# Peptides against a protein of PDB entry 6MBK, part 193

Target 1, 240 residues: chain A of PDB entry 6MBK
Amino acid sequence: GFEMVNFKEEGFGLRATRDIKAEELFLWVPRKLLMTVESAKNSVLGPLYSQDRILQAMGNIALAFHLLCERASPNSFWQPYIQTLPSEYDTPLYFEEDEVRYLQSTQAIHDVFSQYKNTARQYAYFYKVIQTHPHANKLPLKDSFTYEDYRWAVSSVMTRQNQIPTEDGSRVTLALIPLWDMCNHTNGLITTGYNLEDDRCECVALQDFRAGEQIYIFYGTRSNAEFVIHSGFFFDNNSH

## One batch from the design tools (peptide; made by RFdiffusion4, then SolubleMPNN)

Design b2_p23_4_s1 (from b2_p23_4, 8 letters changed)
Fold by OpenDDE base, seed 2:
Structure b2_p23_4_s1 (fold): chain B 240 residues (1-240), chain A 23 residues (1-23)
Amino acid sequence: as target 1 above (240 residues)
Amino acid sequence: SVEDELLAADNDLLPRVIPTLAA
């Protein structure tokens, strides 16, 4: 019922191939297709994860490393998804000096600087870990772990990570949701939920879409400042 | 320690919350 398209202004998005009615379940993604903290633990990263306090405590970083490991693996199950991700982002970590200078007049500046500092510290820490930890020898990124790699992975996770329930529903975990996260954002209501019985993310249409129309979804309510911090842009139709 | 500093830092990336659907 949809296809991935490179739109002129919005970049990659999903386009309806048939008429879709409002509230119609048009898109679902089973857990097995998600990149999660659990899939990270079950990957080549697992041995290192089990011995590193930061990876265990910070699921977003675990996802970032999972993403890097899978990207560096030619036969990774997630290669088709990873190849759809931007090679760079408009997030603060990619801001030019002039953009940072402009932000000095905004409320976002302190968070931007904090993000710079934290990301740099994380990279420095994990660079050492990757160089010295025995279980890091199994990682495909062992000899190729640059700040640019880390910045990309962190930015990918920052813009795309979701909190979902664990399989048994007893806890929450973090996940990247392939295909679903290709939908561009619009103002509206949240129309995505996790179906534990079928163990899948489910997205219903926010509105009627005709064949050939781009499919938009609402990812949630954030302030414009939060969009700048986490997505690198302002959203005019945001509630803040 | 470096680990303690990293753990203490605000690194919340504000993940989107996907609600669990009612059974």
Scores: peptide ipSAE 0.502, ipTM 0.871, DockQ to the pose 0.859
Fold by OpenDDE base, seed 3:
Structure b2_p23_4_s1 (fold): chain B 240 residues (1-240), chain A 23 residues (1-23)
Amino acid sequence: as target 1 above (240 residues)
Amino acid sequence: SVEDELLAADNDLLPRVIPTLAA
C-alpha cells in the first residue's frame, strides 16, 4: 500500500501505491521490529545495563546506547532502519553560537543550556564506564565512543522516541518505531495507537490519499518552546 | 555521587505517547 520515497524538499517519506481511504489501517509495526528498552536489555548491552544505575533509570539513554551498539554491528537487524536516520540534527545539541544568541531572547534558552550541560555530563560519565567496566569490553563501541557519537544517538532518541505499553499493558516503556517514523508530519489528529492483542503499533490514514500521493501523519501537539528543545525548530506562528 | 547528580538532573525528552487501543 506504500513505498519509501525521497521527495524533493521534504527528504524521505512514504508514498501511497494505491488509493487509501481515511481511517484505513495502512501501516502496522509489530513489537518485535521496534527498538525498545527491552530489546536493549536483551542485546549485547544487557550485561552493562544490569549493572549501571543510569541505564536502568533513564530509558532514553538506554535507547541511545542501543542505537550506538546496533549501528556499530554490521549484522544488526536494525541496520536498514539506522541507515535511514539523519547523520546530523537541528536540535540544540548542534546549535552554533549565532543560534544560541537568537535563543537568548526566547523562553527556551535555559532549557537549551541545561540540555547541553546534562548531555556533556552524561557523556563524561559513560566514557569512564566504557573504559573501565568489565561488561563494556564486548561492546562494539569500546574503542570508538566519541561525544559526536553520543550527541547523535541522544538526538535520534529525543526526536523519535515514543511511549508505548509493555506487553501485558501494566506499564509503559520507550520505543523507536521503524518505518512509521518515516512519515512526514502534517496538522491533524493522532491516528496511531498500540494494539495489545496483536502486539503492534497501528496507524490509520488521517485522510484519503490517492495512489502516488505522499502520506502524512500527525505526531502530536507541542509548544513552540518544546519544538525548539525537542526538534530544534522555532516557529513564529505555531499552530499548536 | 556523580550517579546521583545525573539521576537528579532534568532529562525529560517528552516522548510521544502512543495510546493503547481499546480492546
Scores: peptide ipSAE 0.506, ipTM 0.872, DockQ to the pose 0.830
Fold by OpenDDE base, seed 4:
Structure b2_p23_4_s1 (fold): chain B 240 residues (1-240), chain A 23 residues (1-23)
Amino acid sequence: as target 1 above (240 residues)
Amino acid sequence: SVEDELLAADNDLLPRVIPTLAA
């Protein structure tokens, strides 16, 4: 019912191949297709994860490293997904000097600087870990782990990470949701939920979409400042 | 420690919450 399309100025998105009605379950993604903290633990990253307190405590970083490891793995199951990810982002980590100067007049500047500082510190820490930890030798990152790599991975996770329930529903975990996150944003209501019985993320249509129209979803209520910081988006008419 | 500093930093980048559907 949909296809991946590279839209001008919007990047990759989903386009309806048929008419989709509002509230129709048009998209679902089983857990096995998700990149989760659990899948990171079960990957080549697992041994290092088990011995690094930062990876254990910070699921977003675990996802970032998971993403980098899979990107560097030609036979990764997630290669098709990873190839659809932007090579650069409009997140603060990619801001030019003029953009930072513009933000100096806003309340977001503190968060921007904090993000820069934290990311730099994380990279420095993990660069050493990758170079010295025995279990890091198993990672495809051993020979190439640059700040640009880390910045990209962190930004990818920052813009795309989701909180979902664990398999048993007793806890929450973090996940990247392939295919689903290709939908570009619009204002509206959240129409995505996790079906534990079928163990899948489910998305119903926010509105009617005609064949040939881009499918938009609403990812959640955020302030413009939060969107800038976490997603790189700004909505002038954000009423949420 | 460096690890403690990293852990203390606010790195909760507010993931999107996917609600659990009722069974």
Scores: peptide ipSAE 0.488, ipTM 0.869, DockQ to the pose 0.878
Fold by OpenDDE base, seed 1:
Structure b2_p23_4_s1 (fold): chain B 240 residues (1-240), chain A 23 residues (1-23)
Amino acid sequence: as target 1 above (240 residues)
Amino acid sequence: SVEDELLAADNDLLPRVIPTLAA
């Protein structure tokens, strides 16, 4: 019912191949296709994860390293997904000096500086870990772990991470949701939920889409400042 | 420790919440 397309203005997105009605379940992604903290623990990263307090405490960083390990693995199941991810982002971690100066007049500047500083500190920490920790020796990123790599992974997770229930529904975990996160954003209502019975993320159509139209979804309500911090997006008409 | 500093410095960037659907 849809296909991935490179749109002129928005870049990659999803296009309807047939008419889709509002509230129609048009897209679902089973847990087994998600990149989660659990899949990170079950990957080549698992041994290091079990030994590092930061990876255990900060699921977003665990996902970032999971993403880097899978990107560096030619046979990774998630290669098709990883190849759809942007090579660069409009997040604060990629801001040039002039962009930062522009933001100095905004309330976001403190958070931007904090994010940049923290990310740099995290990189320095994990660079040492990767160089010295025994369980890091077999990581595919062992000889290729630059700040640019880490910045990319952190930005990918920052812009795309989702909180979903664990398999038994007793807790929450973090996940990247392939295919679903290819939908470009529009204003509206959240139309995505997690179906525990079928163990899948489900998305229903926000509105009617005709065959050939781009499919948009609403990822959540945030202020413009929060959008800049989290995703780099800015919506002039955002009333929040 | 370095770990404690990193943990304390977390920007608390919240993920999107995917709600659990009613059974």
Scores: peptide ipSAE 0.504, ipTM 0.871, DockQ to the pose 0.810

Design b2_p23_4_s2 (from b2_p23_4, 6 letters changed)
Fold by OpenDDE base, seed 1:
Structure b2_p23_4_s2 (fold): chain B 240 residues (1-240), chain A 23 residues (1-23)
Amino acid sequence: as target 1 above (240 residues)
Amino acid sequence: SIEDELLAANNDLLPRVIPVLPP
């Protein structure tokens, strides 16, 4: 129904290989394919995770380190996904001096500087952890952990992290959703939900797409109050 | 502690919420 392609202006995205109708379930991603806090705990990172308070408390950082460990692992299951990720991002952590200066006239500058500071402090902390903690010796990133690595991983998670239910639906966790997050963004309604019965993320088409057309989805806002869910996915007890 | 400071200073974007579909 679709294929990954590199579009001239948008970069990597999904293209329909057949006609897809609006509201058609065209894409689903089982939990086993997701990069989650749980998969991080079950990986080579697990022993360190169990001993580090920050990794335990901050799921986004756990995902960042999970991503770095898997990137550094030639036989990682997620190598195909990781190779599709951007090498750099438009996040403030990648802003050049001129871009930062431009923002000085805006209220956002304080948040940008705060993010710079916090990210640098996190890196310094974990650099020490990786160099000194016994369980860090098993990590494939032991000999190569630069700020650029950390900045990349943090930015990858920052731009792509999703809150999904745990397997039993009793709690929420964080996940990167491969393949799905390759869809480029357009305005519309949220057409992605989590099917607990089948334990998978499901995405229905926002509109009709013809064979050969790029498939776009609406990722929504980062404000729960602004969620507009596709009519087929709307439920009063939706977790958001 | 440094851990307490880092915990208090998380300045990341909020994750997208994937809604749970009805059974």
Scores: peptide ipSAE 0.514, ipTM 0.884, DockQ to the pose 0.551
Fold by OpenDDE base, seed 5:
Structure b2_p23_4_s2 (fold): chain B 240 residues (1-240), chain A 23 residues (1-23)
Amino acid sequence: as target 1 above (240 residues)
Amino acid sequence: SIEDELLAANNDLLPRVIPVLPP
């Protein structure tokens, strides 16, 4: 029902190959296709993860390293997804001097500097870990781990990370959702949920889309579950 | 420790919440 397209100004997105009706389930992504903290633990990163307090405590960093390891692995299942990710991001970590100068007059400058400093400190920490920890020896990034790599991975996760339930639904975990996050953003209501029975993320169409039209979704704001639900989750039980 | 400092300094953006669909 859709195809990946590189749009002129918006970059990669999804285009409908047929007419899609509003609330139609047009896209689903099984858990096995997600990049999660669990998949990170089950990857080449697993041994290091099991012994590093930061990786264990900060799922976003675990995902960042998972992303880097998979990027460095030619046979990674997620190569097609990784290749669609931006090489740079509109995040404070990528702010140019002029942007920083502009922010100097705002209250945001402290947060920007803080984030940059924290990210740099994280990099320095993990650079040492990768160089010295025995379980880092088999990582594909062992001999090539730059700040640019880390900045990219952190920014990728920062902009794309999702909280989803664990398989048994008892807890939450973090995930990147391939294919789904290729949809460009528009104003509207949240139309994505996790189907625990089928163990997949499900997305229904925000509106009618005709064949040939770009498919947009509303990602909403980053907030707690209550805020998301109250601010605009609109899933029809019959849409599944 | 450096780990404690890094943990304390973490102010990353919250993830998007994907709601659980009803059964």
Scores: peptide ipSAE 0.522, ipTM 0.885, DockQ to the pose 0.555
Fold by OpenDDE base, seed 2:
Structure b2_p23_4_s2 (fold): chain B 240 residues (1-240), chain A 23 residues (1-23)
Amino acid sequence: as target 1 above (240 residues)
Amino acid sequence: SIEDELLAANNDLLPRVIPVLPP
């Protein structure tokens, strides 16, 4: 029903290979394909996770390290997904001096500086952890953990992280949703939900799409400032 | 501690919420 395409100006997205009707379930992703805090705990990162207070408390960082570990693992189940992720982002962590100067007149400037500072501090902390903690010795990133690696992983999670229910539905957790997160964003209604009975994320079409058209979804309401901070762009039609 | 400072600074966690579908 769809294929991955590199669109001009928008980058990678999904294109319909057939006509899709509004409200049609066209995309679903089973839990087993998701990168979650739980899958991080069950990976090579698990022993370190169990002993590091920050990893336990900050699921986004756990996901970031999960991405880094899996990226560094040639036989990782998620290699096909990881290969689809951007190598760089337009997030504030990648801003040049002129971009930062431009933001000085915006409401986002303080959050940009805070994000950069916090990310740098996190990196410094975990660099030491990776170098000194016994359970870090088995991590594939042990001898290759740069700030560039970390900011990439953090940016990947920042732009793509989702809150989903745990398998039993009793709690919530964080997840990256492969394939689904390739859809570019448009204004509209949330058409994605988690089906606990089938244990999968389900996405229905926001509108009719013809064969050959790009499939857009609505990820949620965010301010332009939030998009700059977390996605690195302004969305013109996101004034709700 | 450094850990306490890092925990306190976690202000940029804005995950998208995927709603649970009704049974």
Scores: peptide ipSAE 0.521, ipTM 0.885, DockQ to the pose 0.809
Fold by OpenDDE base, seed 4:
Structure b2_p23_4_s2 (fold): chain B 240 residues (1-240), chain A 23 residues (1-23)
Amino acid sequence: as target 1 above (240 residues)
Amino acid sequence: SIEDELLAANNDLLPRVIPVLPP
């Protein structure tokens, strides 16, 4: 009932191929299609993950490395998804001097600097790990791990990571949700949930969509500061 | 250690929470 389309200015999004009614379950993504901390553990990254305290403690970083490993793997199942990801982001990690100066008058500036500092330190740490750790030799990124790579992966995760339940529902984990996260954002109500019985992420339509219309979803309420931190922009129509 | 510093600095930006649907 939908197709991926590259929209002007908005980039990739989903377009309805038929009429979709409000509250209709039009999109679902089984767990096996998600990029999760668990799938990272079960990938080529697994051996390194099992021996690195940072990867174990910071699921977002685990996902970032998972993305990098899969991107560097031509036969990766997630190649179609990864190819839809932006090559660059408007996140603070990509801010130029002028953009930083603009934020100096805002409370977000401290978080921006912190994020940049932390990311740089993480990169330095993992650069050494990748160069020296035995299990890093198996990683497809072994010979090519730049700050630009890491910045991209971290930004991808930062903008797209989701908390979902584990298979048994006893805990939570982090996931990227392919296809679903292609929906562009609009104001409204959250219409996405995780169905544990069927082990899938489910999205129902926020409103009626006619055939040919772009499908928008609401990812959640964020403050302007949070949007700057997460996405590098202010949301003017944020009612909150 | 460097690891301890990185862990302490874990300003993990909150992910979106996908709610669990009722059974």
Scores: peptide ipSAE 0.524, ipTM 0.887, DockQ to the pose 0.806

Design b2_p23_4_s3 (from b2_p23_4, 6 letters changed)
Fold by OpenDDE base, seed 5:
Structure b2_p23_4_s3 (fold): chain B 240 residues (1-240), chain A 23 residues (1-23)
Amino acid sequence: as target 1 above (240 residues)
Amino acid sequence: SVEDELLEADNDGLPRVIPVLPP
């Protein structure tokens, strides 16, 4: 019911190929298609993950390295997804000098500098790990791990990471949700949830979309479960 | 340690929360 399209100014998005009704389940992504901390552990990164405290403790960094490893792997299942990701982001890590100068007069400058500093420190740490750790030898990025790579991966994760339940629903984990995160944003209600029974992320249409129209979704506010609940989760169980 | 410092310094990127759908 949809196709990937490169829209002018908006970049990649999804376009309806047929009429889609509000509350219609038009998009679902099974767990097996997600890039998760678990898939990172089960990848070529797994041996290093099992021995690095930072990768184990910081799921976002684990996802960043997973993304880098898969990007460097021509046969990666996620290549089609990775190719749709922006090459640059509107994150502080990509701020130009003028943007930073503008922020110098604001309280935000401390956070920007902190993020720069933290990211640089992380890179330096992992550069050393990749160069010296025995389990890093098989990583496809072993000889090509730059700050630009790390900045990109961290920014990709920072802008796209989602908290989802584990398979048994007992805990939460982090995931990138391919295809779904290609939807551009609009104001509205959250129409995405995780179906544990079918083990998939499900998205219902926020509104009616006609064939040929771009499909927009509302991603909500990050890390604010209360906001998600209070902002209204719009999911019709009868649309399954 | 360097590891402890990195663990204390979160990247401030908060994840989206995907709600669990009712059964």
Scores: peptide ipSAE 0.498, ipTM 0.877, DockQ to the pose 0.553
Fold by OpenDDE base, seed 4:
Structure b2_p23_4_s3 (fold): chain B 240 residues (1-240), chain A 23 residues (1-23)
Amino acid sequence: as target 1 above (240 residues)
Amino acid sequence: SVEDELLEADNDGLPRVIPVLPP
């Protein structure tokens, strides 16, 4: 019912290959295809995860390292997904000096500086961990772990992380949702949910889409400040 | 500790919440 397409200016997105009706379940992603904190634990990162307090406590960082490990693994199941991710982001970690200066007059500047500081500290910490921890020897990124790598992974997670239920539905966890997160954004209603019975993320169409049209979804309401800080977007006429 | 400082510093904000569908 859809195909991945590289759209001009928008990058990768999904295009309908047939007519899709509003509220039609057109896209679902089983848990086994998600990049989750649990899949990170079950990966080559697992031994290090089990011994590092930061990875255990900060699921977003666990996902970032999971991305880096899988990216560095030629045979990773998620290679097709990872290859669709942007190589750089419009997030504050990529802001140039002029962009930061523009924000100096805004309240967002404090969050930007905080994000820079925190990310730099995290990198310094994990650089040492990767160089010295015995379980880091198995990581494919051991010989190539740069700030640029970390910045990319953190930004990827920051822009794409989702809270989903655990398999038993008793708790929540963090996940990247391949294929689904390829949909570009529009204003509207949230049309994505997690089906625990079938153990999958489900997306229904926000509106009717004709064959050949780009499929847009609404990822949720965020303030402009939140978009700037977490997604790098700024909407002048954000109705939400 | 350095670890404690890192743990207190959330830099990524809130993830998107995917609602659980009713059974």
Scores: peptide ipSAE 0.501, ipTM 0.879, DockQ to the pose 0.794
Fold by OpenDDE base, seed 1:
Structure b2_p23_4_s3 (fold): chain B 240 residues (1-240), chain A 23 residues (1-23)
Amino acid sequence: as target 1 above (240 residues)
Amino acid sequence: SVEDELLEADNDGLPRVIPVLPP
């Protein structure tokens, strides 16, 4: 009931191919299609992951490296998804000097500088790891790991990472959700949930969409405190 | 250690929470 389209103003998004009614389940993404910390562990990155404390402790970094490894792998299952990702982002890591100077008058500047510093330190750390660790020798990024690569991957994860339940629902993990995250954002209610029985992310329509219209969703805030869930979805506090 | 310092720092950008649907 939808197709990926490159819209003139919004870039890539989803367009309805038929009329979709509000609250209709129009999009679902099985776990097997997600890029998760678990899929990272099960990939070529797995041996390094098992021996690096940072990768183990910081799931977002694990996803970033997973993304880089898969991008560098011509036969990666996720190539179609990766090719739809932006090449650049509006994150602070991409701010020009003039933009940073403009922010100097704001309290946000300290967070921006912290992010720059942290990202640079992470890159330096992992550059050394990739050059020296035995399990890094087989990584497809071994000879191609620049700051620009890392900045891109970190920004991709930062802007797109989701917390989802583990397969057994006992814990939470981090995931990138292909296709779903191509929906452009609008104001409204959260209409995405995880179906543990079918082991998939499910998205219901925020409103009626006619054939040919762009489909928008509300991603919500990045705060755990402000979830307004659409009717039919249940908020489980164990997901926090 | 360098590792300890990195573990204490994040890149900001909290993940979106996908709620669990009722069974």
Scores: peptide ipSAE 0.495, ipTM 0.875, DockQ to the pose 0.566
Fold by OpenDDE base, seed 2:
Structure b2_p23_4_s3 (fold): chain B 240 residues (1-240), chain A 23 residues (1-23)
Amino acid sequence: as target 1 above (240 residues)
Amino acid sequence: SVEDELLEADNDGLPRVIPVLPP
């Protein structure tokens, strides 16, 4: 077992409530609990998705809008998950002027500027779509779609999106994985996989954890620049 | 078009790849 805990230095994470052995399957998340491109298509966003080329082509944006729609829906199935998400991120989209100025001496600056530009352009495009498209009238965010909302959703997806198989395993799709993505990162081996037979994401323990210890997982190898751009952390900050 | 420019400018982070477990 495990529990959600707010750690002093690391924020929210998972803590073991019992001893967990290395390679033990301690966490699994069924597909029905995932926020996916498919669940976006099957939501109130579905009609707009079916008529917007960008939503169809860019699954990350589809997830961002799905997240916004569900956040704006008091009775959303995913409210418990959404409430665990940070209200702000340390991603470049949240950088202050001094942070951006500091990055001018790094190779990341061009990617940061591109991300700012692209996100702003996406927002402008979808603001118009939401205001003018007939199928946008049913969206709970129609009258409350701000850049801050979009920045938050994009940053949430950017930091948490995963590629998983479709139900039949014939293709891949994008997903947010509730509960699992609360694990903080450490160096090691990937211990998460998708079980198609049981239709669930499965995570086995990277190492032994004693009761009361924080559970860490390895999300994958990223460059320092990728961490800055996509996670808001430098490599040293990600190694707890 | 605006749509084409947005499609070419996907810079919203790389997804983690969750491997499919063998049967």
Scores: peptide ipSAE 0.497, ipTM 0.879, DockQ to the pose 0.820

